# Ledger of designs, part 22: peptides against a protein of PDB entry 8OXM

Target 1, 371 residues: chain A of PDB entry 8OXM
Amino acid sequence: FKAEFRLAGGVNLPKIIDCVGSDGKERRQLVKGRDDLRQDAVMQQVFQMCNTLLQRNTETRKRKLTICTYKVVPLSQRSGVLEWCTGTVPIGEFLVNNEDGAHKRYRPNDFSAFQCQKKMMEVQKKSFEEKYEVFMDVCQNFQPVFRYFCMEKFLDPAIWFEKRLAYTRSVATSSIVGYILGLGDRHVQNILINEQSAELVHIDLGVAFEQGKILPTPETVPFRLTRDIVDGMGITGVEGVFRRCCEKTMEVMRNSQETLLTIVEVLLYDPLFDWTMNPLKALYLQQRPEDETELHPTLNADDQECKRNLSDIDQSFNKVAERVLMRLQEKLKGVEEGTVLSVGGQVNLLIQQAIDPKNLSRLFPGWKAWV

## One batch from the design tools (peptide; aimed at target 1 H187 L215 F364 G366)

Design b1_p12_8_s3 (made by RFdiffusion4, then SolubleMPNN; from b1_p12_8, 8 letters changed)
Fold by OpenDDE base, seed 3:
Structure b1_p12_8_s3 (fold): chain B 371 residues (1-371), chain A 12 residues (1-12)
Amino acid sequence: as target 1 above (371 residues)
Amino acid sequence: SKIKAIIEELLA
């Protein structure tokens, strides 16, 4: 290890360390404290399994369909080491950085990211109709710009076209795999883009198995397919390459049902793997700016020895785990809203749900559904 | 083992 470390910033002040391997290669690592990386590590293993399934299939292998993974080494319940995702940027940093963001650069007369967020926060407690109207006004005055990511990074037209295809394939693969696993909390800071490959890296995998649906503001979309995500695909949008890559990914997932169910079953019943949503985690994920004052990090989870009868907790847990497995089995059979769909029908329904402005307008304002 | 101890010391 080098003697020097850097702070990455943020509330938990993660430390960036440089490590020299036995091979003489320097490797950057992010050391997180006060964070449980076990869920991230488990979800990365599931993604690696999904990648193995995708590589075995000739159609998905030829299309280079993969979900990007990073190395996670949990050290304790509150510490771990992440592989530093060198050459990645949060899509939110590129799009909606206050001074240098692509929206400000390419659409200087549109609403600011702050104005959009403020308008959506003002209606947060209002009806779905009022939320929809304000969301449509925000969308009209905040037009997508993510097409410019590939145009800025890849000046050669042939490289630009190849990278836009790599991006579109990455969105498709991660969207379908993420849907099957019920991955939530897909806000613009939890999705990185690689500046060299144009592939997405999904981070902070703490909301899985549809636990985003039990948040105080429930998640209403199967994955992030917002206007900027679509704009990055270019003129064809969700049609053509994206749809075909979603269908081919879904086909491999459905054909691998037994393997996926067996793996997820082992994980759901692992007593060391806490995937359930708790009230404190729900509050943390959907904090309002007004509530920043009182959440001093001093709530050590140590003191609530609420001796809830172990039996009642275990029965409630088993019932939730069983429901998650049943819903996973339904997805892998193509059962949506009690109807069995073809791969094309299921993928079409998921795309329509993900792009529906009525669903997007209902999301927590911190998710930034207008981006 | 040694790596865990170094990281725990860095996080302390």
Scores: peptide ipSAE 0.018, ipTM 0.471, DockQ to the pose 0.034
OpenDDE base, seeds 1, 2, 4, 5: peptide ipSAE 0.016, 0.010, 0.017, 0.014; ipTM 0.444, 0.527, 0.471, 0.438

Design b1_p12_8_s4 (made by RFdiffusion4, then SolubleMPNN; from b1_p12_8, 10 letters changed)
Fold by OpenDDE base, seed 4:
Structure b1_p12_8_s4 (fold): chain B 371 residues (1-371), chain A 12 residues (1-12)
Amino acid sequence: as target 1 above (371 residues)
Amino acid sequence: SKIKAILEELLS
């Protein structure tokens, strides 16, 4: 290890360390503290398996459909080492986080990211109709710019075209795999884009198996397919390459039903894998920027032995696990809203749900559904 | 062991 570390930005102040391997190669690692990396590690294994299924199928292999994975080594319940995704940037950083964000650079007369967030926060407790109206106003005055990512990074037109296709395929694969695994919407900071490959890397996999639907503000989309995500695909948007890659990914997932069910079953019943949503995690995921100041968790672990009958907890857990498995089986059969759909019909429904401004307007404003 | 200790010290 080098004696020097760098802070990565963020609430948990992750430390970037440079390690020299036994092979003499330097490897950059991200050390996270106060974070349970076990869920990330398990989900990376599931992604590797999905990649194996995608590589076995000739059509998905020819399209190079993969979900990007990173190495996770959990060290404790609250610490671990991540492979630092060198040459990646959070899509949120490129788009909106900095004074030099793409929205400010390309659309200087649009609303600021702060103005958009403020407007959506003001209506957070309002009707769905009021949320929709304000969301449409925000969207009108905050136009997509993510097309410029590939244009800035890939100056050669042939390379640019290939990278835009790589991006579109990555979004398609991650969207369908993410839907099957119930990852839901993904915060713009938790989607990295590789500056060399244009592929997405999904990080912080703390919401899985549709647990986002039980958040205080429930998720309303099957995956993140916001206007900027679509804009990165170029002029065809969700049509053509994206749709076809979603369909081919869904075909492989549906044809692998037994394998996927068996593996998810093993994971759901693994006592070391806490996938359930808890109130503290829910609060953390949907914290207001204003409330960040007071919640020093003085976890005074006062051992109040709430002897909740272990039997009632186990029965409640088993019923949740069974419901997750049933819903996974439905997805893999193409059962949506009680109707059996073809792969094309199911993918179409999911795309429509993901791009519906009524669904997007109902998302937690902190997740920036207008980006 | 040694890596874990260094990482625990870095995380403290």
Scores: peptide ipSAE 0.012, ipTM 0.414, DockQ to the pose 0.037
OpenDDE base, seeds 1, 2, 3, 5: peptide ipSAE 0.009, 0.008, 0.010, 0.008; ipTM 0.500, 0.507, 0.425, 0.513

## One batch from the design tools (peptide; aimed at target 1 P216 G366)

Design b2_p13_1 (made by RFdiffusion4)
Pose (drawn by RFdiffusion4):
Structure b2_p13_1 (pose): chain A 334 residues (1-279, 317-371), chain P 13 residues (1-13)
Amino acid sequence: FKAEFRLAGGVNLPKIIDCVGSDGKERRQLVKGRDDLRQDAVMQQVFQMCNTLLQRNTETRKRKLTICTYKVVPLSQRSGVLEWCTGTVPIGEFLVNNEDGAHKRYRPNDFSAFQCQKKMMEVQKKSFEEKYEVFMDVCQNFQPVFRYFCMEKFLDPAIWFEKRLAYTRSVATSSIVGYILGLGDRHVQNILINEQSAELVHIDLGVAFEQGKILPTPETVPFRLTRDIVDGMGITGVEGVFRRCCEKTMEVMRNSQETLLTIVEVLLYDPLFDWTMNPFNKVAERVLMRLQEKLKGVEEGTVLSVGGQVNLLIQQAIDPKNLSRLFPGWKAWV
Amino acid sequence: VEEREEQIAEVRE
């Protein structure tokens, strides 16, 4: 074990450690004290199940739809450990870096990230109309730059297109799974982009199962589909590869709702922390019902096709009205 | 972002 450890930041102060194995290769682990990773263990297990189901299905096997997973090992009710992701860079560090940010490098005339943060801080005390107007003004003077990422990393057109296609597929699959699982904490620091495969990886998974509505600022989107992601998917935008991949993933999930419920039914017997405190679990049953409704496409008794559900999700995600009410730190304009 | 983490911590409390 290495004698030094680093802090990853945050109120809980997670610890980063390096271990040298028998082969001598250093491996980085993240021990997360005062936090419950059992929910993250369930998230990783359902991620692996979805990846296996996508691999089994011939329609998705050809499209090579995969979900990037990292091992999470719970150690106690209030602690655990997880595998650190190597060879990845944060999206916000690439895009909105103060020193060498992509938006500053490409569009110096556009508004800086500090100006946008100042405007968002000044407008959180305003009403809906002023928030919508400021958001539209910010979007008018802040064009997406993320499309140049592979352009700056993959000079060969074949490799560039391959990485772009893998990025689009990974974004579609992650977005579908996050909507199904109700993942809400999807700001720039929770998503890491690989420098080689260009596949997005979700690292935080801190809050899910429709927890953003509980937060003071409700999450009005099911997944992150901001202007930067859409521009980086290509000229076609959401239409094309993203829509088809979303439909295929939704079909696979509808075909495997039995396996998904079997995986998620680990609750109701060993409830995790932050629940059933302050004296057939109530919130566990509620989230199971919500997941079942999402999977069956019933909701309030209404039937919805896979294509219609995908179109509705796209409309909700790209709607500026929903983006205006989001948390300023979520970087909806980014 | 720090305010977001603080709000999550408050909700958990």

Design b2_p13_1_s1 (made by RFdiffusion4, then SolubleMPNN; from b2_p13_1, 6 letters changed)
Fold by OpenDDE base, seed 4:
Parts: sequence; C-alpha cells; structure tokens
Structure b2_p13_1_s1 (fold): chain B 371 residues (1-371), chain A 13 residues (1-13)
Amino acid sequence: as target 1 above (371 residues)
Amino acid sequence: MDELERAIAEVRQ
C-alpha cells in the first residue's frame, strides 16, 4: 500500500488508498470505518448471481443486461475495503453540485437544488395533498437535464447513441433486480454512473428486502425512476428500450424463482448477515441533512443491554424473514396487490408506481425525488 | 484509533 491516503467526502470520511498489486498494477481502494460493509458484500454476491441468470438467457445476454458490481471486503463489523469505482461520478454530483451541477449549467433560471430541498422540507410534515402541490411546483421550476450527461461525455453520435442505450439497459436491469431484492428508492449520491460505459453502479446497499417501507418516511416507489433518470434515456423515456429490458429482466427473474428464493433464504437466515432495519439505522438514513455540516454524533450510546429473551428475538426475526420470503415469492409469481399479473402487466405497474408524482412527493425530501 | 484507522493499518500490513 502507498503511505499516503486521500479523504473522500461525506460524513464517514472514507479514505482512498492506492495499492500496488504483485502484478505491478496500481489499484485504488476505499477504506470505510464506522460502517458495516457485510450487507454491501452480500448484495454484490446476489447481483453476481442475477448476472449469471441474465447471461444464461439468450434474450438478456443479447441485450447485455447486467447489474454493475464492485468488490467489497468486510474487514470487521464496522470496517472494510471497497473497490474504488474508477471513472464513475455520483448522479447527484453531476446533476446538483452546488457550483457546476448540470441543473445550474443548463437551467440557470430554474430553482436551485437548495430552493427545491427547502420547499420540500417545509412540507415534510404536511398532508399528502400539500406535499403533492409543492412537489409539482418544484418539478415545474426544476426541469430534468440528465440527457446532457451522455451528450457531454460522448461527442461521437454513434458512440452517444450506443452509450445512451447502455444507460437505458443498465437502469432497466438495476430497477427490476432492485425491485426483486427490495432495494427501493436510491439516494442520488448512492447511484454512480460510469463516464466510459454509461452504466449505473449502485453503492451503499444498506436498505434491502423492502426495509425502506418501514423507515420513518416510508418508501412509496419500487425503484428510483425520477425525471432525471428518465431524461437520461432520451426522447423515448420509459417506453421502448427501457420497458422491453425491464420485461426481459423480469421474465428471467420469474423463471428463476426457485433459485432466487433458495439464495435469499440462505442469506436471510445467515446469522452473520443483519439485514433488518433497526431504529438507529432508520433515523440515521433520514436525519442526514446532506449539508456538509460537521454534526459529530457524540455517540454516547450507553450500552443498556436490554437483554430481551433470545427466544422472542429469534421468533420475531424468523417471522420477518418469512414475510420477506413470502413477498419475494409473490413478486416472482407476479402477484401485486393480490392480483396475478403477466410480466408486461407487472412491469407496467412498477413503472407507473415509480413515475407517479403522488408517490414521488411522499418520499423523504433528503432523497431528492425531484432530481 | 478509530475503526477506519484500524482498517487502514490492517490492510497496510
């Protein structure tokens, strides 16, 4: 390892370390502390399995449908090393960076990202009707610009078209796989885009198995399909390529039901894998102001060991795991709201739910559903 | 030594 490190931004100040392998190649790594990377590591393994299923099917293989993965090595319960996603940028950084974000560059007369956030935070505790009205006002005055990502990065028209297609396929694959695994909505900083491939990399997989539905502000969308995410697909939006790639991904997932259930069952009952949402994690996920303000959490957690009887904890855990497995089985059968849907019907419902301004307006404002 | 510094030390060994 090189003697020097760099700080990455963010609350946990992860350290970027360069290492030279025995092959003489330099590899950048991200070292995180105070973070449990076991969930990320497990989810990467599940994504690799989904990729294996997608590669076995001729229709998904021909479309190059894959979810991007990165290496995660947990070192402890609170530390680990991640592969640095070289040549990626957070979608949030590209779109809503305070100085040079695409919204400010292409739409200088629109609301600022801060104005949008402020307006939505002011109504966070208001009615769904008031949230919807303010969300619609924000959306009218904050128009999508993510189409410009591919235009800036890919100057050749043939390359630009291919990369926009790669992006659309990546969004489709990650959306359907993410829905099956219950990843829910994704914070704009937790979606990276590769500047060379235009493929998405989902990072910080701390919410899975629909645990986003039990947050203080519950998730209301099956996956992130916000206006900028759609704008990156170009003129066809969710129609054509995106829809067909979602359908083909869903078809492979449904046809692989037994395999997916078996894998998820093993993971849900793994005593080393805590996927359950705890109240502190839930608060932490929705109390982070994205503002760089140095709230040092003085975690004076007095460890009052509430010795809950091990038997009641285990029975409660097993009942949660069983509910997750039942819901996964329903998804893989196309059961939505007690109705069995075709692949096309299920994908259509999920797309409509994901783009519905009423659902988007109810999301936690910190996750910027208007972006 | 925070867990991050420990993790850095562990991967540098």
Scores: peptide ipSAE 0.027, ipTM 0.595, DockQ to the pose 0.036
OpenDDE base, seeds 1, 2, 3, 5: peptide ipSAE 0.015, 0.000, 0.006, 0.000; ipTM 0.442, 0.416, 0.447, 0.423

Design b2_p13_1_s2 (made by RFdiffusion4, then SolubleMPNN; from b2_p13_1, 7 letters changed)
Fold by OpenDDE base, seed 2:
Structure b2_p13_1_s2 (fold): chain B 371 residues (1-371), chain A 13 residues (1-13)
Amino acid sequence: as target 1 above (371 residues)
Amino acid sequence: MEELELAKQKVRE
C-alpha cells in the first residue's frame, strides 16, 4: 500500500488508497468506515448470478445484457474495502453536483438544482396533491440534459450511437434485475456511469427486498427511470431498445424462477446477512446531508441490544422473510396487483409506474426525482 | 455463505 490516502467526499469520508499488486499494477481501492458492506458484497454476488443467467440465454447474450459489478471485501460489520470503479462518475456529479453541472451548462435559464431541491423540501410534509403540483412546476423549469453525456464523451457518431445503445441496455438490465430483487435508494449518487463504456454501476446496495417501501417516506417507483435517465437513451426514450431489453431481461428472470428463489431463500435465512430495515438505518438514509459541507456528527448507532425475547424476534424475522419470498414469486410469475401479466404487460406496468409524476413527486426530496 | 456457494454451483451447472 502507498503511505498516502485521499478522502472521498460524503458523510462517512471514505479513504481512497492505492496498492501495488504482486503483478506490479497499481490498483485504487476505497476503504469505507462506519458502513456495513456485507449487503453490498451479497448483492454483487446475486448480480453475478443474474449475469450468468443472462449470458446463457441467446437473446440476452446477443444484446450484451449485463449488470456492472465490483469487488467488495467486508472487513467488519462497520468497515470494508471496495474495488475503485475506475473511470466512473456519479450521474448526480455530472448532472447537478458541480458548479459546471450539465443542467447549469446546457440550461442556464432553468431552475438551479438548489432551487429545485428547496421547492421540494418546502412541500415534503404537505399533501400528495401539493407535492405533485410543485413537482410539475420544478419539472417544467428543469429540463433533462443527460443526452449530453454521450455527446461530450463520444465525438464520433458511430461510437456515440454504440455507447448510447450500451447505456440503454445497462439501464434496462439493472432496472429489471433491481426490481426483481427489490433494490431501493437509487438516488443520483448511488448510480455511477462509466465514462468509457457508458454503462451504469449501481453502488450502495443497502436497501433491497423492497425495504425502501417501509422507510418513513416510502419508495413509490420500481426503479429509477427519471427524465434525465430517459434523456440519456436519446430520441426513442423508453420505446424500442429500452423496452425490448427490459422484456428480454424479464423473460430470463421469469424462466429462472426456481434458481432465483433458491438463491434468495438462502440469503434471507443466512444469520450473517441482516437485510432488514431498522429505524436507525431508516433515519440515516433520509437525513443524509445532500451537500458535502455540513459535518453533522454521525450519531453513534450504539448497538442497543433491545433484548426482545429471542423467540419473538425469530418468528417476526421468519414472517418477513416468507413475505419477501412470496412477493418475489409473484414478480417472477408476473403477478402485479393480483393480476397475472405477460412479460410485455408486466414491463409496461413497471415503466408506467417508474415514469408516473404522481409516484415521483411522493419520493424523499434527497432522491431528486426531478433529475 | 456455504449454502450461497452451493446455490452458485447449481447456477453454474
Scores: peptide ipSAE 0.006, ipTM 0.396, DockQ to the pose 0.021
OpenDDE base, seeds 1, 3, 4, 5: peptide ipSAE 0.000, 0.000, 0.000, 0.000; ipTM 0.290, 0.351, 0.288, 0.313

Design b2_p13_1_s3 (made by RFdiffusion4, then SolubleMPNN; from b2_p13_1, 6 letters changed)
Fold by OpenDDE base, seed 4:
Structure b2_p13_1_s3 (fold): chain B 371 residues (1-371), chain A 13 residues (1-13)
Amino acid sequence: as target 1 above (371 residues)
Amino acid sequence: MDELERAIAEVRA
């Protein structure tokens, strides 16, 4: 390793270290403390499996449909080493950075990110109607700008077009895989974009298997498909390439039902993998200042010496695991709200749910659903 | 190894 480290920002002050491999190549790594990286490591393995399934299918392989993965090495329940996603930036940093965010640069007369956040925080405890009205006001005065990412990074028109397609395919693949695995909505800092490939990297996978639905402010969308996410696709938005890539990804996932169920079953019953939402983790995920670039530490449940009988914990856990597996099976059958949908019908429903301003207005303001 | 171990020890502290 190099003798020097850099601090990444945030409360947990993760360390950026550089390592020279036996191949003579320098590799940057992130060392995190006070964080359980086991869930991230497990989810990366599931993504690798999904990628294997997508590569076996001719139609998804031809489209290069993949979810980006990174290496995670858990070292303890509270520490680990991550591959540094070199040449990536958080979409939140590009869009809503306080100094030079794309919204401020391209839309200087719109509301500031802070004004939007303040308005939505003021109505956080209000009715759904009041939340919707304020969300619509925010959206009207905070117009999407993420199209400019590809325009800034890719000056050649042919490269720009190719990279915009790569972005759209990456969003489609990650959205459908993320829906199947129940990742839900994603904080804008927990989605990285690669500055060379325009592909997304989803980091901090501490909410999976629809556990976002049991947060103090429950998730209301199947995945993040906010206005800026859509704007990055260009003028066709969710139509054409995005929709077709979602359908082809969903087709492969549904046709791989037995494989996906078997793998997720093994993971859900792994005693080393606590994927369940606990109250402290839930509070932590929805009380943090939004502008901290920090990967949310998974708070381990160890400090609650609540003498729940081991038997009652195990029975409760098994019942939650069974419900997750049942819901996963339903998704892979195209069962939505008790109705069996075609791949196109299911994908259409998910897109409509994800872009619905009524669903977006009800999200935790801390996840910036107007971005 | 020592720098990684040091970095890990200091993030655990």
Scores: peptide ipSAE 0.022, ipTM 0.501, DockQ to the pose 0.037
OpenDDE base, seeds 1, 2, 3, 5: peptide ipSAE 0.006, 0.000, 0.000, 0.000; ipTM 0.351, 0.366, 0.393, 0.403; seed 1 fails the geometry check

Design b2_p13_1_s4 (made by RFdiffusion4, then SolubleMPNN; from b2_p13_1, 5 letters changed)
Fold by OpenDDE base, seed 1:
Structure b2_p13_1_s4 (fold): chain B 371 residues (1-371), chain A 13 residues (1-13)
Amino acid sequence: as target 1 above (371 residues)
Amino acid sequence: MEEMERAIAEVRA
């Protein structure tokens, strides 16, 4: 370990450390404190298994369909070490950085990211109709620019085309696997893009198994497929390569139902793995940046009074786990809203749900569904 | 989320 550390920002102020391995290679690592990395570690293991399934299938292997993974080493219930995703950028940083974000650079006459967020926060407690109207106004005055990522990073036309395809395949694979695992919508800073491969890396996997649906503002999309995410695919958008890669990923997932269910079952019943949404975590995930000042949780939750009978907690947990497994089985059978769909029908429904401006307008404004 | 965002942002600053 080098003697110096850098702070990575954020409330938990994670520490960046540089380490020289026994192989003589320098490796950057992120040390998080006050954060439970067990869920991230578990989700990375599930992604590795999904990658193994995708590599075994000839059609997905030929398309190089994979989810990017990183190493997570949980050290305690509130600390761990993450692999530093070297050569990646948060999509949110590229798109909506206040100084040099792509929206500001390419669309200087559009609404600022701050103006968009303000408009959507003003209607947060309003009707779905009012949210939809303001979301459409925001979308009209905040046009997508993510196509410029590949154009800036890949100057050679043949490389540019290849990397745009790699991006589209990465979005498709992560969207379908993310849907199966119930990751739902992803904040723009929790999606990294590799500046060399154009592949996505999903980080902070603390919402899984559709727990985003029980947030104070429920999730309404199966995965993030916002206008900028689509713009990065180029002129074909969700058609052609994206759709075909979603269908081939879904086909492999559905054909691997027994394996996926068995692994998720073992994880859901692991007493060391708390995947359930608690009220404090739910509040934290949907806090306003402005509300950061007051909630020092000096909740000394005196551990005393929640002697809820261990039996009632265990019965409640088991019922939630069973419901998650049932919903996972339905997804893997193509059961959507009580109807059995083909792979193409299911993928089409999910794409339509993810791009529907009515669904996007209902998301938590902090997650920036207009980006 | 925001912590990891700010974490990644301040690591890049």
Scores: peptide ipSAE 0.000, ipTM 0.327, DockQ to the pose 0.059
OpenDDE base, seeds 2, 3, 4, 5: peptide ipSAE 0.000, 0.000, 0.000, 0.000; ipTM 0.396, 0.395, 0.351, 0.305

Design b2_p13_2 (made by RFdiffusion4)
Pose (drawn by RFdiffusion4):
Structure b2_p13_2 (pose): chain A 334 residues (1-279, 317-371), chain P 13 residues (1-13)
Amino acid sequence: FKAEFRLAGGVNLPKIIDCVGSDGKERRQLVKGRDDLRQDAVMQQVFQMCNTLLQRNTETRKRKLTICTYKVVPLSQRSGVLEWCTGTVPIGEFLVNNEDGAHKRYRPNDFSAFQCQKKMMEVQKKSFEEKYEVFMDVCQNFQPVFRYFCMEKFLDPAIWFEKRLAYTRSVATSSIVGYILGLGDRHVQNILINEQSAELVHIDLGVAFEQGKILPTPETVPFRLTRDIVDGMGITGVEGVFRRCCEKTMEVMRNSQETLLTIVEVLLYDPLFDWTMNPFNKVAERVLMRLQEKLKGVEEGTVLSVGGQVNLLIQQAIDPKNLSRLFPGWKAWV
Amino acid sequence: HLSREEEIAEARA
């Protein structure tokens, strides 16, 4: 074990450690004290199940739809450890870096990230109209730059297109799975982009199962489909590869709702922390019902096809009205 | 001030 450890930041102060194995290669681990990783263990297990199901299905096998997963090992009710992701860079560090940010490098005339943060701070005390107007003004003077990422990393057109296609597929699959699982904490620091495969990886998974509505600022989107992601998917935008991949993933999930429910039914017997405190679990049953409704496409008794559900999700995600009410720190304009 | 962790901590408080 290495004698030094680093802090990853945050109120809980997670610890980062390096271990040298028998082969001598250093491996980085993240021990997360005062936090419950059992929910993250369930998230990783359902991620692996979805990846296996996508691999089994011939329609998705050809499309090589995969979910990037990292091992999470719970150690106690209030602690655990997880595998650190190597060879990845944060999206916000690439895009909105103060020093060498992509938006500053490409569009120096556009508004800086500090100006947008100042405007968002000043407008959180205003009403809906002023928030919508400021958001539209910010979007008018802040063009997406993320489409140049592979352009600056993959000079060869074949490799560049391969990486762009893998990025689009990974974004579609991750967005579908996050909507199904109700993942809400999807700001720039929770998503890491690989420098080689260009596939997005979700690292935080801190809150899910429709927790954003509980937060003071409700999450009005099921997944992150901001202007930067859509521009980086290509000229076609959401139409094309993203829509088809979302449909295929939704079809696979409808075909495997039995396996998904079997995986998620680990609850109601060993409830995790933050639940059933302050004296057939109530919130567990509620989230199981919500997940079942999402999977069956019933909701309030209404039937919805896979294509219609995908179109509705796209409309909700790209709607500026929903983006205006989001948390300023979520970086909806970014 | 625009931290997601502060909002989560507020919700939990």

Design b2_p13_2_s1 (made by RFdiffusion4, then SolubleMPNN; from b2_p13_2, 6 letters changed)
Fold by OpenDDE base, seed 1:
Structure b2_p13_2_s1 (fold): chain B 371 residues (1-371), chain A 13 residues (1-13)
Amino acid sequence: as target 1 above (371 residues)
Amino acid sequence: KLSMGDLIAEALA
């Protein structure tokens, strides 16, 4: 370890530490305080298992379908070391940075990212119809620009084409595996893109097993497939390579049902793995900038009520775990809304749900569904 | 409250 650390900004004051490995290589590490990184560590293990399944299948191996993983070392319930995703940038940073974001650079006459957010926050408590109308106005005046990521980073046309293909495959693989694991929509800052590979790295995996559906503003999409995410695929959008890679990933997941169920069952009943949504976590994830002032949770709730609730909590937990396993089994059978779908039918339904502006308009405005 | 990605963006700045 170097004796020097940099403070990253933000509420938790994460520390960037440069470490020299036993191999003599310098590695950056992010030390995050006040967060439980165990969920991220567990989800990385699940992704590694999914990658093993994808590498065993000839069709997914030929397509180089993989989920990018990062090293997570939990140090305590409130601290851990993340491998710094060296050579990655948050897609939100590239797209909507206030100084040099791609929307500002390529679409200077469009609405600012702040104007879009303000418009969607103003209608947050309104009807679905009003949300949809404002979302369509925002979308009309905030046109996608993520195609320019590969164009800026890869000047050679052959390399550009290969990297756009790598991006499209990465989105497809992460979307389908993310759907199976119930990761839901992803905040734009929690998706990193590798500047060399054009592959996505998903971070902050604190919402899994469809727990995003029980948030104060429930998730309405199976995965993030917003207009910029689609624009990064180029002129074919969700058709051709993306669809085929989704279908081949879904085929491997469905054919691996027993393995996936067994592993997820072990994880759901692991007493060290807190995957359940709690009210404080829900408030944290969907906190409005205005709501910071009043919720001092008076933690003075008496210890005595905790004892009787353990049996009811255990029964409630077991019922939630059973429902998660049942829903996972349904997904792996292709059961959607009580109907058994083919792989192509299921993938088509998921794509249509993910790109539907009615579903996108209902998402939490803080997650920027117009990006 | 900042996402992990916001913390990464701030750490890259």
Scores: peptide ipSAE 0.060, ipTM 0.709, DockQ to the pose 0.062
OpenDDE base, seeds 2, 3, 4, 5: peptide ipSAE 0.009, 0.000, 0.065, 0.006; ipTM 0.487, 0.345, 0.706, 0.388; seed 4 fails the geometry check

